# Peptides against a protein of PDB entry 3WG5, part 146

Target 1, 218 residues: chain A of PDB entry 3WG5
Amino acid sequence: LAKNIVYVAQIKGQITSYTYDQFDRYITIAEQDNAEAIIIELDTPGGRADAMMNIVQRIQQSKIPVIIYVYPPGASAASAGTYIALGSHLIAMAPGTSIGACRPILGYSQNGSIIEAPPKITNYFIAYIKSLAQESGRNATIAEEFITKDLSLTPEEALKYGVIEVVARDINELLKKSNGMKTKIPVNGRYVTLNFTNVEVRYLAPSFKDKLISYITD
Target 2, 218 residues: chain A of PDB entry 3WG5 as posed
Amino acid sequence: LAKNIVYVAQIKGQITSYTYDQFDRYITIAEQDNAEAIIIELDTPGGRADAMMNIVQRIQQSKIPVIIYVYPPGASAASAGTYIALGSHLIAMAPGTSIGACRPILGYSQNGSIIEAPPAITNYFIAYIKSLAQESGRNATIAEEFITKDLSLTPEEALKYGVIEVVARDINELLKKSNGMKTKIPVNGRYVTLNFTNVEVRYLAPSFKDKLISYITD

## One batch from the design tools (peptide; made by RFdiffusion4, then SolubleMPNN)

Design b2_p18_3_s4 (from b2_p18_3, 7 letters changed)
Fold by OpenDDE base, seed 3:
Structure b2_p18_3_s4 (fold): chain B 218 residues (1-218), chain C 218 residues (1-218), chain A 18 residues (1-18)
Amino acid sequence: as target 1 above (218 residues)
Amino acid sequence: as target 1 above (218 residues)
Amino acid sequence: AKKGDGIEPIRFGPGKKA
């Protein structure tokens, strides 16, 4: 019996147009192979709103379940990473990771202080993050507080408050815990029950361009 | 008599945090040498709003005049590039260049269509671009139309409408035409009269990191 | 200095033509 494939890919660093290209490439590979799911190991401090929104849309248009996994320990789904996670089919976090701090900013002043977004922009992203949470059946009040209070959560808190679905130490524990879960958003118009029985895990490598960009952004 | 120095540096490609680092580095070098001015040869399709706002702020905080020169022929100061130009001490354009198309966007859909910014964001940037134009004594109505009509102008039109100050084919013509002009915004709290008599032109090279980023973003 | 690139609300520029 052909084993169902689960892809695993790493996305690390700032959310940019190149990060979108990585998501698109990785999801496309997994779609082509009719994978059971793709797990994106996410470690990001945040980044661009446009790239974030495009990534969310790309996830929502995926023909397969996209699992965002905040990994390894010490990683974060900060800012844009939280939106990406909330737009996904399932969120997992490793112990010692974080999620949140979603306040939109216009950037940093020369002294390194945050230039706050005007209330109009902040309110737009409050509405947006709440929509992502509501659509996924996740805690929309906490999603709002990620902006209004610049709140960051531990995996255990995020699970407790219904922001995420799984706390897992590694891919094997993630597969075990998420087996039989329904996707929090539709895949091709339907909620999918994840089947991680008798799966083959395949790791996707970054492209040469991805490696070069990562090396430069570090 | 020690010749006054004019620095020339190229900034090409998308406006990003790395573009800010380039602006900061180039302006800092010119400030350290007490240059008469720095000319930034700008060719950009646009980029990030935050990086743009930071660049504008960095220009406005410059201890020396910063001249934005849309160069070479075929180059543009599109979108974010227009804001940067409008935030500068003097704008020049080479024949066969363009400026404008400043409508804020949330990104591109999967089909390549523009995701429009909500009216709240559009209105914020209308106010912002108008402020830049007003502060610099440039045409604020046209600055608004760069957003509302997604207008793009030729150098001749931009000059005619009072968006820019100089049309020049090369650095020598730019120096000649801008000699004796006042900066459109203050330098260290005062409007400066440019003195390009008996100047030495020094070209700044991109850093190794800048070259690598440019190569990857191409 | 942690350049925390916050959520930049806006991209400017023509679409990357695919």
Scores: peptide ipSAE 0.035, ipTM 0.452, DockQ to the pose 0.347; fails the geometry check
Fold by OpenDDE base, seed 1:
Structure b2_p18_3_s4 (fold): chain B 218 residues (1-218), chain C 218 residues (1-218), chain A 18 residues (1-18)
Amino acid sequence: as target 1 above (218 residues)
Amino acid sequence: as target 1 above (218 residues)
Amino acid sequence: AKKGDGIEPIRFGPGKKA
């Protein structure tokens, strides 16, 4: 039997237009090889709203399931990372990771303080994150609270509240637990049942540009 | 027997000059009341170098032990938060938290990418973080790797590597485990043995300004 | 360079220039 391919790629650091390029590259490679899925090991403190929205759109346009895996232990899908996760086909988290803290900011003052987003912007992102949660059948109330209360969750809490689908210690446990799960959003207009029964795991190395970006965003 | 007071305060969000004001306010209140210690529940993704250095200095100038507690579960002492922790009298972490990722950046590009710090700045912060680790008798090699490798650690790893002193689920476990421990840096030129045998825990509420700042930095 | 505005915790480094 031909092995189904699962790609694994790492995205670490700030969500930027360069992070968009990483997502696009990784997903494109996996699409070209007709992978069963791509797992993106995500460790991000957050980033830009525009880049985040573009990444969400790129995931939604993916020809293959995109699994966001908050990994390794100690990692987070903070802020923009939470939106990306909520926009994905499946969310997994490793033990000792976090998700949430999604309050939009205008930026940071000269003293490095966040400049709070005007209520109109905050409300826009509340609507946006709730939409992502609703479209994926995830907890939209908690998604709102990621903004309104700056809520952060453990993997166990996130799973319990129906924010994520899987808690997994490693790629093998992730594949085992997600095998036979339906994607939380459509792939090419259809909900896909994941098939990890006979898979080859292929790791995508960061490009020199991605390394430079990670080196820049680290 | 008069109860020794332990203050507990929360600092969440970006490390800024306003976060300095929070640290200064909290420590000052606890100093005024001759508290046995202040525990700062820290949840930060990072912040400004200048504010961080000022906070470290404020902690080092404290008349009482300052315990940095990475809390709640899902929280992090990321980036600037790691420096603050390393500059403190004791570090504790809750399960499911993280520490590290200390690479200095110049900022973010228009596309939200990190602008990497010039090597001179990176090397300055390597020297600085190593100094904090050495002065506190913590793992200076790992402290360097928080920058050079953008290393992040779980509480168990951080404890194992001698980066932190305590893993605790809550304030009561923290008090119990840290009772009789010596501060990792001096308090008024002397290493203090913590006495949590008969303590009153006093929670400091964020000021309106602190709430606004948290609201801004969240 | 403007630090990325939006949903972002700042990493260790200089504050966003206004």
Scores: peptide ipSAE 0.028, ipTM 0.276, DockQ to the pose 0.135
Fold by OpenDDE base, seed 5:
Structure b2_p18_3_s4 (fold): chain B 218 residues (1-218), chain C 218 residues (1-218), chain A 18 residues (1-18)
Amino acid sequence: as target 1 above (218 residues)
Amino acid sequence: as target 1 above (218 residues)
Amino acid sequence: AKKGDGIEPIRFGPGKKA
């Protein structure tokens, strides 16, 4: 029986326009090969709202399931990373990771203090994050609290509250636990049942450009 | 045969937190009565991003189809209004209306000049508007151009390019043309076929609070 | 076509590490 291909790619660091290009490239490769899914190992402190929404869109346009995996242990899907996760077909977290802290900011002052977004902007993102949660059948109340309370959750809490679907230590445990799960959002207008029976895991390395940009933006 | 109820409500002016309360109230009434749909007659120059995303979310949470109708002639779904439309189950426009001009701004200077949003924010909304378009099977390229080119379309152009689903002169023509159409996004996880056979049109008036707020914010 | 009032700008800060 032909092996179902599952791609795995890593995205680390600030969410920027370059991070969008990484998501687009990785998903496009997996789409071209008609993969069963792509898993994105995500570790982000957040970043640009622009890139974040583009990434969410690119995930929703995917011809294949996109699984966000907050990995490795010690990683986070903070701020923009939480939105990306909530916009995905499945969220997984490794033990010792975190999700949340989604409060929008205008930026940093010269002394490194956060410049708060005006209430107008905060309420926009409250609505947006709640939309992503509701579209995916995830906890919209907690999604709001990621902003209003600057809430951060453990994987166990996020699973318990219905923010995420899987807690997994590694790719093999993720594939095992998510096998037979339905995507939380549609793929090409249909909810897909993931089939991780007899899979080939194919790792996508960052391009030379991706490596250079990561080095410049870190 | 029991008449299918279709609610019609008007939302006019700047998109604000109060406009969210109007959408929420109107949709809630129509949900409680198990309406076939609610039509929101929308005329907006835009407004707050926060309120806009909340409104999009509230539409996506709706237990019933929410139809955005850019009405009356001379009205617009400008800026935030375009996002609301793209987040809805169906978009209609009356002849002589417009949609688009979605470029994000920081605000206005003292002389009334637009303060442009930094590229980071612009790219966020490019991504967001494209996500809304793609989720609904609408033209994501044109959705991007609503920001990048500050594009505005006529109803005929918007229909031709697959941004909207209906051009209609009034509620009766809208009901006639949209009868048998599928919602562009799911309602409670399902794409609904609109059934406007033997309908009762029920108009929702603005509350006293809505009238007072509209008077203060205009 | 009337130019719409723009949408106010939004950034996401780096999330607090747990």
Scores: peptide ipSAE 0.050, ipTM 0.317, DockQ to the pose 0.313; fails the geometry check
Fold by OpenDDE base, seed 4:
Structure b2_p18_3_s4 (fold): chain B 218 residues (1-218), chain C 218 residues (1-218), chain A 18 residues (1-18)
Amino acid sequence: as target 1 above (218 residues)
Amino acid sequence: as target 1 above (218 residues)
Amino acid sequence: AKKGDGIEPIRFGPGKKA
């Protein structure tokens, strides 16, 4: 039986326009091969709200399921990463990872203090993050608290509160645990049941451009 | 007759959290002296959206009229500066200045190309800039076009289209032309008629902190 | 880096340490 393909790619560092290009490239490759899914191993402290919203839109326009996997242990889907996760077809987290801290910030003062976003921006992102949670059938109250309380969750808490779908130690456990799950958002207008019973895992490497961009954005 | 005081302060450079601190300090000084108004001489290429929205809120919370004056000739109220202007009690421009170019950008690529904001962010800022225009009785269609067409206007065009209230060459002409005008937004819940018939002009200097911040943010 | 002429995007999370 021809094995269903699952792509795996890593996205690490700040969410920028270059991160959008990475997501677009990775998803496009997986779409072209009619993959069963793509798993994005995400480790981000956050980044730009605009790049984040483009990435969410690119995920939502995907012809295949896009799984955000907060990996490896010690990684986070912080800030912009949480929005990307909440906009995806399935969220997984490895033990020892975190999700949340979605408060929009103006940046850092010279003393390194966070400059808070004004209420109008905060309220916009509250509405946006709640919409992502609602559209995906995830906990919209906790999504709001990721902003209003700057809440961060463990994988176990995030699963318990219905923010994420899977806690998995590695790709093999992720595939095993997510097998037979339905996507939390539609693929081509339909909720898809994931079939990971007989899959080939293909790892995508960052392009030379992706590596150069990561180096410059670090 | 005790002269009504009008404060004048300069804000130049990028809109940041430090620019918020400048606005807050300047407005607070003028509030404490029960000034007739404060004029902010604005020259900015833009800056952070969040600092901009804090500044707009601080202006809207002012106990005195805050007049944004795009000055000197060659200055601009670009991008974030346009939002600040649209959120203020009165907008003036000197000849040879500009307003607009409000397109939210993700930043610059390494090649210097603008990285566009995703539609959802662009749409948010469209809604926000239109609300500022509507609340102030200014042209909301042009405010939207500052984003959608990246439109920039001359003082004469901005006046013609009902984006601004005054074209003036200097502070004296501004005071003369704006005398008897009503604020475009409320002061303490009421539209105020400006009285510049017998005013003392007081110039506020940047603090040592303001100068240091400008130097670091240039 | 050429400072962005424009509305810098809202950043989420710990931005770049300057």
Scores: peptide ipSAE 0.114, ipTM 0.394, DockQ to the pose 0.263; fails the geometry check

Design b2_p18_4_s1 (from b2_p18_4, 8 letters changed)
Fold by OpenDDE base, seed 3:
Structure b2_p18_4_s1 (fold): chain B 218 residues (1-218), chain C 218 residues (1-218), chain A 18 residues (1-18)
Amino acid sequence: as target 1 above (218 residues)
Amino acid sequence: as target 1 above (218 residues)
Amino acid sequence: AKKGEGIEPIEFARGKKA
């Protein structure tokens, strides 16, 4: 019996155009192989709004379920990472990770202070993050508070409040707990029930370019 | 007689946080040596708004004049590059370069179409670009049209309309033409008259990290 | 704690290389 494939790939660091290229490459590989899903191990402090929106769109256009897994312990889906997670088919978090802190900023001043986004931009992203939460049947009030209160949550809190779907220590526990769950958004216009009963896990490595970018951004 | 030093450095590619680091490093070197000025040879298609705003702020905080030179022929100060130029002490362009196309976008859709910025964001950057033009005594109406009409100008047009100060083929012609000009914005709270009569030109090389980033972004 | 870079909303259009 041909084993269903689940791909796992790591995306670490700032969300940039290069991060979009990583998402696109990894999802494309998984689509080509008709994988049951791809799990993206995400660890990000945030990044660009454009890259974030493109990544969300790329996930929503995926032919297969895209699971965002905030991993390893100590990792975060901060800022842009939260939007990416909320735009995905399923969110999981490892114990000791965090999600939230979604206030849009114009950047950092030279003294390291945040340049606040004008109310106009903040309100745009409030509407955007609420739409992502609503479309995925997740807590839109908390999604708004990720911006308005710069709220961050633990995995247990995020699960309790209906922001995420799974708390899992590792890929094996994630597969076990998410088995039989429906995707929170559609895949090709349909909500898919995940089947992880007889899967082969395949790890995708970063490209040479991805490694070089990571080395430079670290 | 100790020759006054003019530094020249190249900044090419997308405006990012790494581009900010390049500007900061190059300006800092020139400040430490009490240079008469630094000339940044700029060739950019655009980039991040935050990085752009930080770069503008870094230029405005410079202890020495920062001259943006759109160079070589075929180069552009597009989008973010125009804002950087408008935030600088003097703008020069080589023949066959361009400036403008400043419409803020949220990014590119997967089909390569531009995701338009909401009117709120567009209006913010209209106000911002007009402020840069007004502060520098440059044409604020054209600065607005760089956004509202996505206008691009030749060096000759930009000079004619009072957007830039110099058209020059090379560094030597730039130094000759800009000699005796006042900075368009203050340096340490004072408008400085440039003195390029007896200068030594020193070229700054990109750091190893800068070279690596450039190699990855190309 | 690496301060999360806030969502910087705005890319400026890459001028199409003609």
Scores: peptide ipSAE 0.036, ipTM 0.551, DockQ to the pose 0.552
Fold by OpenDDE base, seed 2:
Structure b2_p18_4_s1 (fold): chain B 218 residues (1-218), chain C 218 residues (1-218), chain A 18 residues (1-18)
Amino acid sequence: as target 1 above (218 residues)
Amino acid sequence: as target 1 above (218 residues)
Amino acid sequence: AKKGEGIEPIEFARGKKA
């Protein structure tokens, strides 16, 4: 029997190979304890496409539901963060957060202008983000526009357009609102109805390594 | 009249957006002083594809020949470094260096195994590296094999297969051997014959910013 | 020989700080 436990962990900063290790560690701990779900409080400006794709795959391979929660107010699931969210079992956002801005870029020019990725790369990520949206029953048109229009949405807009499932102020409101919802992607081949009745919330602390990398990338 | 000046600058470490800034700064200084060429002593394990493509474009837009010199012995132009070299006006390598290993990767798995890029990405970079080789009159088959076979070559092999133009132990031997060679790509729309007769060698120091980033990425 | 880090494909744009 799954314990009435929900894990909460924070991932902040750029999405890197180390961020994959964080996701993997956190999900593994929650899997080992047969948690009902894990909530990842995500705040990211984006990062590496490779790490992002690995994180998405790790979420999809999770034995438990992985909820991406864009938190706290002022946080973002920008760029790579949006892909991660779209690859997850449930997306929530706190008021005053944002999601989107998924254009693959080659970097910044000397003038600080974005150097656009070649069309072949952009088209790959358009196809990829649309697949994530479609597989999760989320708005694939808006997912494409996160790239083509460099769109950023508020939680209310994202909910309205069917990009996310929940707007919540805190973990307690998130648990309350998501209770009885089905996961947007399967867990072990099945869409799971979330049961957050009488759950214990357990917080996972970042490792020393997690703290160090955040410090270096900030 | 171009001054009989050759600039030499060092670029070491991962190819990042900051590495683009280094290339741009160094080339701009040499352009402003109407140098005969700039030699970039390159030692890189690879890095970001975006920064790499920008660097290639910056080299192709250079008003002066840009020579990539894989130096010192033990250095590599690995991955992104190979693309940069293939995009340059002339490639030289010191004995005991390497070039190649151009597979796009999504990163490293937990077991340290390479996570391969999706075929669409790999195919994009195959097409791109082949274009660089063809445009420069270098071996496009080997350029593809740098990806498909993850090939790494010695300077002697790279020279033999028509990947590079010069094997040289030092700057003086490089200047001597490359004197009278034509650039492999155009400078301002023309293939230039290098004139290293009676040249002054000027070394460009890394900026404080250059040193700091190298320290953070190492 | 430090295995050359493969080409890291793409950074996504840093989302504008809200």
Scores: peptide ipSAE 0.101, ipTM 0.507, DockQ to the pose 0.498; fails the geometry check
Fold by OpenDDE base, seed 5:
Structure b2_p18_4_s1 (fold): chain B 218 residues (1-218), chain C 218 residues (1-218), chain A 18 residues (1-18)
Amino acid sequence: as target 1 above (218 residues)
Amino acid sequence: as target 1 above (218 residues)
Amino acid sequence: AKKGEGIEPIEFARGKKA
């Protein structure tokens, strides 16, 4: 029987428009091959709000399930990364990773201090993150607290509170644990049951352009 | 002979993640109907950089030509709107509109003053806007000056300098003038010749969600 | 010409390294 393909790609660093380009390219490749899913290994401290929202929308438009995997150990889905995860079909985290700290900021001062966003912007993102949590059947109270309390969670806490669906050490454990799970949001209007019983894992490398852009933005 | 469909949709206000949602929804509807093109009537003062970059990418991924039309008279494709236009398959402007003023900012101070972006961010967007101009065969020097000189152009100036392709008073004049033009970037890897000889114009209205979001962000 | 509102990089706070 032809093996169903699962793509795996890494997205690391600040969430920017170039990060959207990576998400879009990777998802498009996986869509063209009618993959069973794509797993995005995510490690981000955060980044730009509109890139985040566009990535969320691109994930929601995916013809295939998009799994956000906070990986490797020591990685985070901080700030914008949390929104992206909450907008995805399934969230996984490796032990020793974190999720949360979603407060919108205007930027950093020259001294490295955070410039706080005005209440109007903060309230907008509270409503937005709660909507992502509600649409995905995840904990909307905790999603709000990622902003209001600057909350960060371990994988075990995030699983316990219903923020994420899987704790997994590696891709093989992720595939094993997520096999038979339903997507938390629809794929092409339908909740899909993931079938990882007979899969081929294909790794997508960053393009030369992706590498150059990451080098410029780091 | 079955009329080729041209969709027309309006996008007005700040460029945000919700603006991306509108672009994506409108383009997706037009793609599903195999439209000859979609025309986006754009009126924006600017907005968020990552939303802009994601909109550009969504336009470049379109299965159909996306025409940005700065409309109505008095409208602008300011800041983020200029980048979106430069990322599109064809740019049109109505008389009495403007394009440009592309300087990245960190935000607004409490007194309404602009917080300037650090040189690293400014240089990043200079490189980005020049790449959009070069890829679309538009004036990369003027694209840079939209940032470095805070340049704004009239439709006549923008056409003269090779920033845009069409000056048109309305949709009918736009269709007439752009008929037989090639897209300035590829559609699915090919430069498309626009055929507006026998078209039906279909207007897309904002969804209830789009209206609610616009009301919240304004 | 209305000054184009610049691109606001509304960043999200960098998650503090735990």
Scores: peptide ipSAE 0.082, ipTM 0.357, DockQ to the pose 0.328
Fold by OpenDDE base, seed 1:
Structure b2_p18_4_s1 (fold): chain B 218 residues (1-218), chain C 218 residues (1-218), chain A 18 residues (1-18)
Amino acid sequence: as target 1 above (218 residues)
Amino acid sequence: as target 1 above (218 residues)
Amino acid sequence: AKKGEGIEPIEFARGKKA
């Protein structure tokens, strides 16, 4: 029986316009092969709001399910990474990872302090993150608190509070646990039931450009 | 008996020129009060190399011991944070934190990829991080691998490999475990034996500017 | 849990938050 393909790619480091191109490249490859899904192993501290919003849009435009997997243990989907996760078709976290801390900021002052975003920008991102949570049937109150309280959650807490769908130690456990789940957002206007019963896992290596650019985000 | 003062301050978020001013402010306050030490609760994904090097210099110029404490559980001293830690008088980590991933990068491309630093820059930072490790009597091979292999370590691994000196759950455990330790680098040209037997812990709050700027790094 | 970084409108080189 022809195996469904699941792509796995790693996105590590800061969310920038270059992270968008990584997402776009990885999703496009997986779309071209008509993959059952792509799993993005995400380890990000956050990054640019513009790039984050573009990534969320690219995920929402995906022809296949995009699973954000906060991996490996010790990784995070912090700040912009949380928005990306909340904009995805399914969120998984490995034990010992984290999600949250989503305050919008203008940048860093010469002493490393956060230049706070004006209240208008903060409120925009509160509305935006709540929208992502609501659209995905995830906890919008916690999503707001990722900004307002700078809240960060463990995988167990994030699962308990309905922020994420799966806690898994590795790709095999993720596939096993997420098999038969519906995507939290539509794929091409429809909620897709994931089929991981007969899957071939294909790893996408970073391009030379991606390696070069992951080296800056590391 | 007059208690020795230990200051505790939190530095969170990206390492920028504004992180330098936070370090400078916190260390200066602790120096002015002739503190036994300052503990910097560090949670950083990394940041700018220039700011990092300035912070390392500021720590090395400190009149008192600067303890870098990767805290709380789930925090990291990633990338530039590892350099700062290796440049400090003592490194502690809370359980569930991490250290490492120190590749120098030029920035992020429009797809979030790391624009790799030219080999000359990478080699410069390899030499620099190895120097910090050697000067502090820490594992210079692992310090190099933080760049060359993008290595990240748990607290237990970092302790085992001689990257850090203490694993502690909280400030009280840190003080208890580090009491009587010698600084890994000199304070005013001398290795200092830490005295935490009769200590008053004083917390430094972020300034308004620091709060504003931590809001950008959060 | 790793503290996330805020969404920066201005790009700074970030390391990985653990």
Scores: peptide ipSAE 0.030, ipTM 0.264, DockQ to the pose 0.248; fails the geometry check

